# Peptides against a protein of PDB entry 5D63: the designs that were tried, part 181

Target 1, 292 residues: chain A of PDB entry 5D63
Amino acid sequence: SLRRGIYHIENAGVPSAIDLKDGSSSDGTPIVGWQFTPDTINWHQLWLAEPIPNVADTFTLCNLFSGTYMDLYNGSSEAGTAVNGWQGTAFTTNPHQLWTIKKSSDGTSYKIQNYGSKTFVDLVNGDSSDGAKIAGWTGTWDEGNPHQKWYFNRMSVSSAEAQAAIARNPHIHGTYRGYILDGEYLVLPNATFTQIWKDSGLPGSKWREQIYDCDDFAIAMKAAVGKWGADSWKANGFAIFCGVMLGVNKAGDAAHAYNFTLTKDHADIVFFEPQNGGYLNDIGYDSYMAFY

## One batch from the design tools (peptide; made by RFdiffusion4, then SolubleMPNN)

Design b2_p25_4_s1 (from b2_p25_4, 12 letters changed)
Fold by OpenDDE base, seed 4:
Structure b2_p25_4_s1 (fold): chain B 292 residues (1-292), chain A 25 residues (1-25)
Amino acid sequence: as target 1 above (292 residues)
Amino acid sequence: SEAEEIARLRALFAQARAEYAALTA
């Protein structure tokens, strides 16, 4: 079954993603097909899927940017019914905003069925143009129509997944303790991570003994990412991944504080030096503490 | 606020360092 998480949802037939037009939070804002750039944020095209307790394979889909929810207009089962952004809550009982999401017959893509109407989210005519209509449309789970098949590319990790990634890393000290601060984390592309770093002013910050040294840099980066998240997204229930570590060198005579993020495939961590903006697979320290 | 978050993180850092020091002493 689909896990709770943030997804970029791409059509299986054409290179279009489910896009909330202009990222608007207004009720009735069209959800449309739109082009996307791989390995980027794609701001208006990220959706937090929240599973509904005790309702199998059923979710709300919250647009990360607007904080509004995918909504089938009037819950109509008529083919061509508009799918829009609309105010809502993660655990709503409104069937207009409840979506059953399961694997399609091809075993890789998903279909998105409205819980009430039993119609499917459809990229009308498979139109690949920006602004193409997305609507509820009649269909079946076994139908091969790519207009109704969607790849769910996970853009986030759970705290457990992050923990697992850390545990697999060879640069973790035997005394390691992790402190998990949140439950779900949007994982940023390095380019975005770096841009936040640049915008924070850290590149121009001066190292000063104790008063502004490695721990200050690392904490400042964490804070900057947090602020960026708060300023960028209206949805709640997730954080932006940016870890802080304390580590000790192999000789045991030097300690360092640094950041880390996850690799593109979310399977591993990569270390980030906030003093110079570098990404390293080996920062020269073994972590005895992390919080993220 | 960001200031509060920084303060919380600093406190966490201090705690972690103290714990590590105790483990390695």
Scores: peptide ipSAE 0.022, ipTM 0.516, DockQ to the pose 0.882
Fold by OpenDDE base, seed 2:
Structure b2_p25_4_s1 (fold): chain B 292 residues (1-292), chain A 25 residues (1-25)
Amino acid sequence: as target 1 above (292 residues)
Amino acid sequence: SEAEEIARLRALFAQARAEYAALTA
């Protein structure tokens, strides 16, 4: 069963991802196959899958950048029917925007079936070129055609998954208290996280006793990430992962405030020092408080 | 509820800040 989350959706046959052309929010914007770069944001190629309550394995797919939804044009069952971005809502009843997503016969990839038409999202002719047509096409769940098979690479974590990653870390104090601020988090590559840090002005900020010290740096970083998220994406219902921690040193006689994010595999956290932009597996403190 | 969450968060920040201040004094 596919979990709620943000996915990069890649064809099983060729190195092409489902892309909303130009990231446009206009109704009828083509959804196309497009090349992608691993370990990058891939701006127009991220989709929030929202499960429909009480409808098994059925989702809406919201483009993160445009805020529009994957839409089968007129809900037509004709092979070659356009799949476009179109305005919608996460819990719509419009069958043009409802997609049943289940494992294919290979047990690894998924097929994406329109709820109404029962046709499948198809990379037409398996074309790997940028701008290749993606359309509704006849098919069955057990067919092996890679044109209709997609890998769903999870780009986000739930609050529960983040909580679990924190719990596994050896640098958590016994008195730890964590507060979850959101439900789903886009996890950024470190390069993007660092760029936000640079753009925030923090590299040029001066440490000053009490008035602008470690807690101010850590909060400023979180604020910068929040602003970046708001300015970058039109979809709602998710946040950008950036945590703040308060920690105590091993001797128990000094405290520090710092940030943290998740590792690439989302299984662990890594600490981030906003005063110098460094990533550390051990920052020299055990966290007794976090919010993210 | 949202109100309860806000209250808990405020309490946590107050306590954490006090502890932080004590450790960095």
Scores: peptide ipSAE 0.021, ipTM 0.501, DockQ to the pose 0.191
Fold by OpenDDE base, seed 1:
Structure b2_p25_4_s1 (fold): chain B 292 residues (1-292), chain A 25 residues (1-25)
Amino acid sequence: as target 1 above (292 residues)
Amino acid sequence: SEAEEIARLRALFAQARAEYAALTA
């Protein structure tokens, strides 16, 4: 089953992603096919899939940028019915905004079926051009039409997944205690993470004994990421991943506060030094405490 | 008590984010 999370949804036939046009929050904004750039933030193309309790394989899809939801216009079962962004809620009962998402016959891609109409999200004619029509269309779960097959590339991690990544890291102290602050985290590309760091002013901040030292840098970075998240996205129910760690060196005579994020595959953590913007596999400390 | 600690930390970081936003606005 598809897990709750933030997804980049790509067509299985052509290099096109499901895009909310202009990221607009207006009701009736077209959802269209659009090109994307791998390993970047595709702003209008991220969707929070929220599973509906007690309804198998059924979700709402909230556009991360606009905060609006994927909506089949009038819930019509007619082929060619527009799929748009529309105001809604994560646990709506409106069948226009409920989508059953299950694996296609190829076992890798998914199909997206409207709960009410039983039609499928279709990249019309497999058109790879920017702005190509996405519509509800007749279909079946077992047919192989790539117009209705979608890869769900997960762009977020659960707190449990983050915890597991931390647990696998060799630079964790035996006395480690982690504190989980949120449930789902958008994981940023390093380039975005670094840009937030630069924009925060931290590169020009001066280390000062006690008054502004390692813990202040680490917390400031987390605050900067939090602000970036709040300013960038209208959807709720997720956070931006940026951890804070407190660590001790091998000799036990020095401590440090630093940040960490997740690797591209979400399987491991990488340390981030907010005093210089460096990414390190080994920061020289073993973490005894983390907040994320 | 762990749940209370986590709640406290959530609030603390939320405050930190808000304060940072105010300082950088």
Scores: peptide ipSAE 0.014, ipTM 0.416, DockQ to the pose 0.041
Fold by OpenDDE base, seed 3:
Structure b2_p25_4_s1 (fold): chain B 292 residues (1-292), chain A 25 residues (1-25)
Amino acid sequence: as target 1 above (292 residues)
Amino acid sequence: SEAEEIARLRALFAQARAEYAALTA
């Protein structure tokens, strides 16, 4: 079953992703096929899938950027019915915005079926051009037509997944305590993470004993990421991943505060030094505390 | 605000350090 999370949704046949045109929050904004760049944010192409309680394999899909929801126009079962962004809520009962998402016959891609109409999200004619029509179309779960098959690339992690990644890291102190602040986290590419760091002013901040030292840098970075998230995305129900750690060195005679994020595959953490913007697999400290 | 977030996180730091101290005492 598809997990709650943020997904980049890519067509199985052509290098095209489900895109909310111009990221507009207006009702009726077309959802279209559009090219994407791997390992980047792809701003208008991220979707929060929220599972509907007690309705098997059924979700709302909220565009992260606009805060609007994938909507089958008038809930029509007619082939070629437009799929648009439309205002809604995560747990709506409006069948125009409810999508049953299950594995296709190939076992890797998914099909997206409208709960009410039972039609499927279709990249019309498999058109790979920017702005290609995405529509509801007749189909079956077992059909192999790539026009209706989509890869759901997970762009977020749950708190449990983050916790597991931390637990696998060798630089964790035996007395480690973790404090989980949110439930789901968008994981940023390092380039974006670094840009937030640069924009925060931290590169120009002066280290000063006690008054502005390692803990201040680490907390400032987390605050900057939080602000960036709030300013960048209209959807709710997720956070931007940026952890803070307190660590002690091997000798036990020095402490440090630093940040961390997740690796590209989300399986491991990488340490981030907010005083110089460096990414490290070993920062020289074992963490006895983290919050994220 | 960012300032409020920093204050909140500082409080978490303080709590965590106190707990660590208790564990290692």
Scores: peptide ipSAE 0.022, ipTM 0.527, DockQ to the pose 0.761; fails the geometry check

Design b2_p25_4_s2 (from b2_p25_4, 14 letters changed)
Fold by OpenDDE base, seed 4:
Structure b2_p25_4_s2 (fold): chain B 292 residues (1-292), chain A 25 residues (1-25)
Amino acid sequence: as target 1 above (292 residues)
Amino acid sequence: SDEEEIQRIRDLIAEAVARYNAETA
């Protein structure tokens, strides 16, 4: 089954993603096909899938940017019915905003069926142009029509996945204690992570003994990422991944505070030095504490 | 409550800072 998480949803037939037009929070904003750039944020094209308890394979889809939900207009079963952004809640009972998401017949892509109408999210005519119509359309689960097949590229990790990534890293001290602060984390590309770092003013900050040293830099970076998240996205129920670690060197005579994020494949962590903006696989310290 | 959770987090951070200071002293 599809896991709770943030997804970039891409058509199986053409290089087009499900896009909330202009990222608008207005009710009735069209959801359309739009081009995307791999390994970027794709601001209007991220969707938080929230599973509905006790309803198999059924979700709400919240646009991360607008905070509105994927909505089949009037819940109509007519082919060509508009799919729009609309105000809602994660655990709504409104069948216009409930979507059954299961694997298609090809075993890799998904189909998105409206719970009420039983029609499917369809990239009309497989149109790859920006602004192409996405609509509810008749179909069946076993049909191979690529207009109704979607790849769900997961852009987030659960706290458990983050914990597992940390556990696999060789630079963890035997006394390590980790503290999880949130449940689901959007993982940023390094370029975005770096830009947040730059915008925070940290590159111009001066190291000063005790009063503004490694721990201050690391905390400031985490705060900057948190603020960036709050300022950038209207959806709730997720955080932006940015960890803080305290580590000790091999000799045991020096400690350091630093940040870390996840690698592109979400399988490992990479260390980030907030004092210079560097990414390192080995920062020279073994972590005895982390919170993220 | 939210207040209790915030306090728990504060306590954890305080513990971490204390450990850091002990190791860097």
Scores: peptide ipSAE 0.022, ipTM 0.331, DockQ to the pose 0.232
Fold by OpenDDE base, seed 2:
Structure b2_p25_4_s2 (fold): chain B 292 residues (1-292), chain A 25 residues (1-25)
Amino acid sequence: as target 1 above (292 residues)
Amino acid sequence: SDEEEIQRIRDLIAEAVARYNAETA
């Protein structure tokens, strides 16, 4: 079954993603097919899938940017019915905004069925152009039509997944204790992470003994990422991944504070030095404490 | 000792996190 998380949803037939047009929060904003760039944020094309308790394989889909929800207009079962952004809540009972999402017959892609109408989210005519119509359309779970098949590329990690990635890293002290602050984390590309670092002013900050040293840099980076998240997205119920670690060297006679993020495949962590913006697989310290 | 200091820091963070979670729940 599909896990709770943030997804980039891509058509199985053409290089087009489900896009909320202009990222607008207005009720009735069209959801359309749009081109995307791999390994980038794709601002208007991220969707938080929230599973409905006690309803198998059923979700709401919240656009991360606008904070509005995928909505089948009037819940109509007519082929060609518009799919739009519309105000809603994560655990709504409105069948216009409830979507059953299960694997297609190919075992890799998903189909997205409206809970009420039983029609499917369809990239009309498989049109790969920007602004192409996405609509509810008649179909069956067994059909192989790529217009109704979607890849769900996960752009986030759960706190448990982050914890597991940390546990696999060889640079963790035997006394390590981690503190989880949130439940689901959008994982940023390094380029975006670095840009936030640059915009924070940290590259121009000067190290000063105790008054502004390693811990201040690391916490400032965490704060900058938090602010960036708050300023960038209207959806709730997730955080932006940026960790803080305290570590000790192998000799046990020096300590350091630094940041870390997740690798592209979300399986490992990479260390980030906020004093110079460097990414390292080995920062020279073993972490005895982290919060993220 | 260093270990005692680490534990004090852990306790403070744990308390802060617990408070935050309670306030935001």
Scores: peptide ipSAE 0.023, ipTM 0.298, DockQ to the pose 0.046; fails the geometry check
Fold by OpenDDE base, seed 1:
Structure b2_p25_4_s2 (fold): chain B 292 residues (1-292), chain A 25 residues (1-25)
Amino acid sequence: as target 1 above (292 residues)
Amino acid sequence: SDEEEIQRIRDLIAEAVARYNAETA
């Protein structure tokens, strides 16, 4: 079963992703196939899948950038019906915006069926060109046609998943207490995380005893990430992952404040030193407190 | 009560689907 989360949705047949054209929030904006770059943000191609409570395998899909929802035009069952961005809400009863998402017969890809029309999201003719039409199209769950099969690459983690990743890390103090601030987190590529760090001014900030030391750097980084999130995305109901940790060294005679994020596979954490922009598997401290 | 709420939601969706399909057919 598909979990709530942010997904990059890629066609199973060609290297094309589901893209809201120009990231526009206008009603009727075409959703199209578009090329993507691995390990990047892919701004217009991220979708928050919100499960409808107590309705199996049924979701709304909110474009992260525009804040609009995937919408089958007029809910028509005609093959070739446009799929567009349209204003909506996460828990709408509008069947134009309700999508049943389940595994295809191959067990790895998904099919996306409109709840009302029972047609499927289709990359028309498997066209790999930028701007290729995505439409509702007749089909069945068992068909092998890759035009209607999609890989859902999860780009976010739940708070529970983040907690689990932290728990697996060996550099956690026995007195560790974690404080979870949000429910779902977009996990940034390191390149994006680093760029936010650079843009924050922290690389040029001067360390000063007590008045602007490790905790100030770590909090400033988290604030920068938060602001970046608020300025970048119109969708709600998620945060950008950037943690703050307080740690103590093995000898117990020194403490440090630092950041952390998740690895690409979301299974582990990696430490980030906001004073120099470095990523480390071992920062030399065991965390006794974190908030994220 | 949980099952009743589940069914309520399903019914709301079903009704909406029927209405929209009828209007757009």
Scores: peptide ipSAE 0.016, ipTM 0.407, DockQ to the pose 0.009
Fold by OpenDDE base, seed 3:
Structure b2_p25_4_s2 (fold): chain B 292 residues (1-292), chain A 25 residues (1-25)
Amino acid sequence: as target 1 above (292 residues)
Amino acid sequence: SDEEEIQRIRDLIAEAVARYNAETA
């Protein structure tokens, strides 16, 4: 079963992703096929899938950028019915915005069926051009038509997954205590993480004993990421991943505060030094405390 | 009718949500 999370949704047949046109929050904004760049944010192409309680395999899909929801126009079962962004809520009872998402016959891609109409999200004619029509179309769960098959690339982690990644890391002190602040986290590519760091002013900040030292840098970075998230996305119910750690060196005679994020595969953490913008697998400290 | 079916779906979803909320209260 598909888990709650943020997904980049890519067509199984052509290199096209489900895109909310111009990221507009207006009701009726077309959802279209659009090219994407791997390992980037792809701003208009991220969708928060929220599972409906006690309704098997059924979700709302909220566009992260616009805060609007994937909507089958008038809930029509007619082939070619427009799929648009429309205002809504995560736990709506509007069947126009409820989508059953299950594995396709190939076992790797998913199909997206409207709960009410029983039609499927279809990249019309498999058109790979930017702005290609996405519509509701008749289909079956078992057919192999790539127009209706989608890869769900997960761009977020749950708090439990983050916790597990930390637990696997060898640079955790025996006295470690972690504090989880949110439930779901968008994981940024390093390039974006670095850009936030640059824009924060931290590269120009001066280290000063106690008054502005390692803890200040680390907290400032987390604050910058939080602000970036708030300013960038209209959807709610998720955070941007940026952790803070306190660590002690092997000798036990020095402490440090630093940041961390997750690796691309979300299986491990990587440390980030906010004083110089470096990413490290070993920052020279073992963490005894983290919050994220 | 289509409208009747839509309403049925809405009712089922609403009931499911209500059950969820009751179980997690």
Scores: peptide ipSAE 0.018, ipTM 0.446, DockQ to the pose 0.013

Design b2_p25_4_s3 (from b2_p25_4, 14 letters changed)
Fold by OpenDDE base, seed 3:
Structure b2_p25_4_s3 (fold): chain B 292 residues (1-292), chain A 25 residues (1-25)
Amino acid sequence: as target 1 above (292 residues)
Amino acid sequence: SLEEEIERLRRLFEQARAEYERETA
């Protein structure tokens, strides 16, 4: 079954993603097909899938940017019914906003069925143009029509997945303790992570003994990422991944504070030095403490 | 030693966290 998480949802037939037009929070904002850029933040095209308790394979889909939910207009079963953004809640009982999401017949893509109408989210005519209509349309789970098949590319990790990635890293001290602060984390591309770092002013910050040294840099970076998250997204129930580590060198006579994020495949961590903006597989320290 | 200091700081952190959680519950 599909896990709770943030997804970029791409059509199986054409290079188009499910896009909330202009990222608008207005009720009735069209959800449309739109081009996307791989390995970037596609701002209006990220969806938080929240599983409904005790309803198999059924979710709400919250647009990360607008904080509104995917909504089948009037819950109509008519082919061509508009799919829009609309105000809602994660655990709503409104069948207009409940979506059963399961694997298609190809075993890789998903189909998105409205819980009430039993129609499917359809990229009408497989149109790859920006602004192409997405609508509810009749269909079946076993049909191979790519207009109704979607790849769910996971853009977030659970705390457990992050913990597992840390556990696999060789630069962890034997005394390591991890402190998990949130449950689900949007993982940023390095380019975005770096831009936040630049915008924070840290590149121009001066190292000063104790008053502003490694721990201050690392905490400042985490704070900057947190603020960026709060300012950028209207949806709740997730955080932006940015970890802080305290580490000791191999000789055991020096300590350092630094950041870390996840690799593109979310399987490993990469260290980030907030004093110079560098990404490193080996920062020269083994972590004895982390919080993220 | 550094190891002793690390352990000390960890304990302090855990105590502080617990206090924070109680205060913000």
Scores: peptide ipSAE 0.022, ipTM 0.519, DockQ to the pose 0.049
Fold by OpenDDE base, seed 5:
Structure b2_p25_4_s3 (fold): chain B 292 residues (1-292), chain A 25 residues (1-25)
Amino acid sequence: as target 1 above (292 residues)
Amino acid sequence: SLEEEIERLRRLFEQARAEYERETA
């Protein structure tokens, strides 16, 4: 069963992702196939999948950038019906915006079926060109046609998954207390995380005793990431992952405040020093408190 | 604004720290 989360949705046959054209919030904006760059933020190609209660394997798909939803035009069952962005809500009853998502016959990719029409999201002719048509098309769950098979690359973690990653890290103090602020977190590539750090002005900030020391740097970084999220995306129901920790050294005579994010595979955390922009697997402190 | 967000997070941080200190003292 597909989990709630943010996904980059890639065709199983060609190197093309589901893209909302120009990231436009206008009703009827075409959803198209488009090339993507691995390990980067593909701005118009991220989709929040929200499961519908009491409807098995069925979701709405909200474009993260535009805040609009994947919509089968007029809910038509005709092959070649346009799939567009359209205004909506996460728990809509509109069958034009309800998608049943289950594993294909190959066991690795998914098929995306419109709840009402029972047609499938199709990269028409398997066209790998930028702007290629994506449409509703007739099909079956067991058919092997790669035009209708999609990999769902998870770009987010739940609060529970983040908590589990923290718990696996060896640099957590026995008295650790975690404070969870949100439910779902977009995990950024380090390059994006670093760019936010640079743009925040923190590289030019001066350490000052008490008035602007380690806790201020760590809080400022989290605030910068939060603001970046609010300014960058129109969808709701998720946050950008950036944690704050308080840690104590092995001798127990020094404390530090720092940030952390998740590794690429989302299985562990990596520490971030906001005073110099460094990433470390061991920052020299064991965390006794975190919020994220 | 960034300043408002910093203040919001600072309040949360102080609250969390105070709770931790009360529980571990």
Scores: peptide ipSAE 0.024, ipTM 0.576, DockQ to the pose 0.504; fails the geometry check
Fold by OpenDDE base, seed 4:
Parts: sequence; C-alpha cells; structure tokens
Structure b2_p25_4_s3 (fold): chain B 292 residues (1-292), chain A 25 residues (1-25)
Amino acid sequence: as target 1 above (292 residues)
Amino acid sequence: SLEEEIERLRRLFEQARAEYERETA
C-alpha cells in the first residue's frame, strides 16, 4: 500500500511529471505533464498523498505549492475529462477528489483511478511536451499502457523513518533522547538547504561566547528552514526536515549544538554545521538529544 | 531529574526558535 507522504509523480513512459500549471490555487487550474529536473524541488510537481481512513488504497492528492487538490472535473467517466486543481480538504467525501492508487501489473509503477468514475489518470497520447493534457480515461488495472502508469518518487519521510535513520547512525550517544515535532517531513536537497542557510544571514553571524554560540546558530537554522517552509508552500500537514542536535565529544568535556538532515536516499543522516555551512558524516560529537 | 532538565531544554529551544522567527520577519 502507498504510504502517506509527499511524492513527485512521473510518467512511466516519458520523462514528464504531473504538474499543476503555474502552481495556481484557482479552481479549475489545469494539471498537465511537464518536464522536471532530478534532485531539485520541482515546485509545482509535489503532491501530498493522504490516505482515507477505512477506504482501501484511496487518497486525496494535495498540491504542495497551491494547497489545492487533484480533481476530476464533474467526476465524469468520459474519456478525456479534465483533471484540475480544485479547493478541497484532506479527508473529503467528494468522489471527484478521491483517488485509488495501487501498483500496476509491472510491480513498480502505480495507476491512479478516480474513486467515483473508475477512470484512470492518463497522460494523453503519452505526450512529453510541457503542458500536455492529463485527463481521466477508460482503462483497467491489468493493462500495461504507460500513459496510465506513474512512478511515485517519495520526497518526504515519516517521523518513524527519520527516527530509524538516526538510530542507525554511529554518532548517537547511549543516553540519546529524540523529540519528534511533526509527522511528515519534506527532505530538501543540500543545495536548497544551503541556500536557506545563506539567505538567513547566518554566514555573516559572529560567534560570541554564550551570547551567540552553537545553540543559537543551530536554532537559527531550524527557524530559517521553518520560515522558508511557511513562506514557500500553501499545503498543510507536513514540515520541512531540519533537525537540531545536542552532542558531547568522546572525551566528555565538551558539548556542541548542530543541525542535521537526511541523505538523498533517506536512509542516513548527515550533520550540518550552521556556523560554517558544512556537511559532515562525523561532526566530532555524539548526540544525546535531538529535536526534529 | 534528567527528564525534567530535558523538558526544560526542549521549551528553551522552542522559545528561541519562535523568537528568532519574529526577529527575522
């Protein structure tokens, strides 16, 4: 079963992703195929999949940027029916915005079926051009038409996944306590993480004993990421991953506060020094406390 | 206790974050 999370949804046949045109929040905004750049944010192409309780394999899909939902126009079962962004809620009962998402016959890609109409999200004619029509179209779960097959690339982690990544890291103190602040986290590319750091003014901040030292830098970075998230996305129900750690050195005579994020594959953490913007696999401290 | 101290630190961190966000708004 597809997990709750943020996904970049890519066509199985051509290098095109499901894109909300211009990221507009207006009702009826077209959802289209559009090119994407790997390992980047792809602003208008991120979707929060929220599972519907007690309805098997069924989700709403909220566009992260606009805060609107994938909507089959009038719930029509006619082939070629427009798929648009439309206002909604995560746990709506509106069948126009309910999508059954299950593995295709190839075992890797998914098909996206409208709950009411039983038609499938279709990249019409497999058109790879920017702005290509995405529509509801007749189909079956078993057929292998790539126009209706989609890769769901996970861009987020659950708190449990983050916890597991931390637990696997060798630089965790035996007294470690983690404090989970949110349930789902968008994981940023390092380039984006670094840009937020630069924009925060931290590169120009001066270390001063006690008054502005390691803990201040670490908290400032987390605050900057939080603000960036709030300013960048209209959807709710997720956070931007940026952790704070308190650690002690091997000798036990020095402590440090620093940040951390997740690696590209989401399996490990990498430490971030907010005083210089460096990424490190070993920051020289073992964490006894984390906030994320 | 250790637990109480940890909770104290948690509150301080959250407060510091909020203050920073207000100051940089």
Scores: peptide ipSAE 0.024, ipTM 0.479, DockQ to the pose 0.087
Fold by OpenDDE base, seed 1:
Structure b2_p25_4_s3 (fold): chain B 292 residues (1-292), chain A 25 residues (1-25)
Amino acid sequence: as target 1 above (292 residues)
Amino acid sequence: SLEEEIERLRRLFEQARAEYERETA
């Protein structure tokens, strides 16, 4: 079953993603097919899938940017019914905004069925052009029509997944303690992470003994990422991944505070030095404490 | 604000560090 998380939803037939047009929060804003750029923040194309308790394989889909929800207009079962952004809540009972999401017959892609109408999210005519209509359309779970098949590219990790990635890293001290602050984390591309670092002013900050040393840099970076998240997205229920670690060197005579994020495949962590903006697989310290 | 968030995180950081120190003493 599909896990709670943030997804980039890509058509299985053409290089088009589910896009909230202009990222608008207005009710009735069209959801359309649109081109995307891999390994970037596709601002209007990220969707938080929230599973509905006790309703199998059923979710709301909240657009991260607008904070509005995928909505089948009037819940109509008519083929060609518009799919729009509309105000809502994560655990709504409105069938217009409830989507059953399960694997297609190919075992890799998903189909997105409206809970009420039983029609499927359809890239009309498989049109790959920007602004192509996405609509509810008749279909079945076993049909192979790529117009109704979607890849769910996971852009976030749960706290458990992050914890697992940390646990696999060889640079974790035997006395390690982790403090989890949130439940779901959007994982940023390094380019975005670096840009936040640059915009924070940290590149121009001066190291000063005690008053502004490694812990201050690491905390400032995390704060900058948090602020970026708050300023960038209207949806709630997720955080931006940016961890802080305290580590000790192999000799045990030096300590350091630094940041870390996740690799693209979410399987590993990579260390980030906020004093210079460097990404390292080995920062020279073993972490005995982290919060993220 | 960024400054307020920094202070919030500093408090969390200090709390976490203190907890670690207690556990490892």
Scores: peptide ipSAE 0.023, ipTM 0.597, DockQ to the pose 0.509

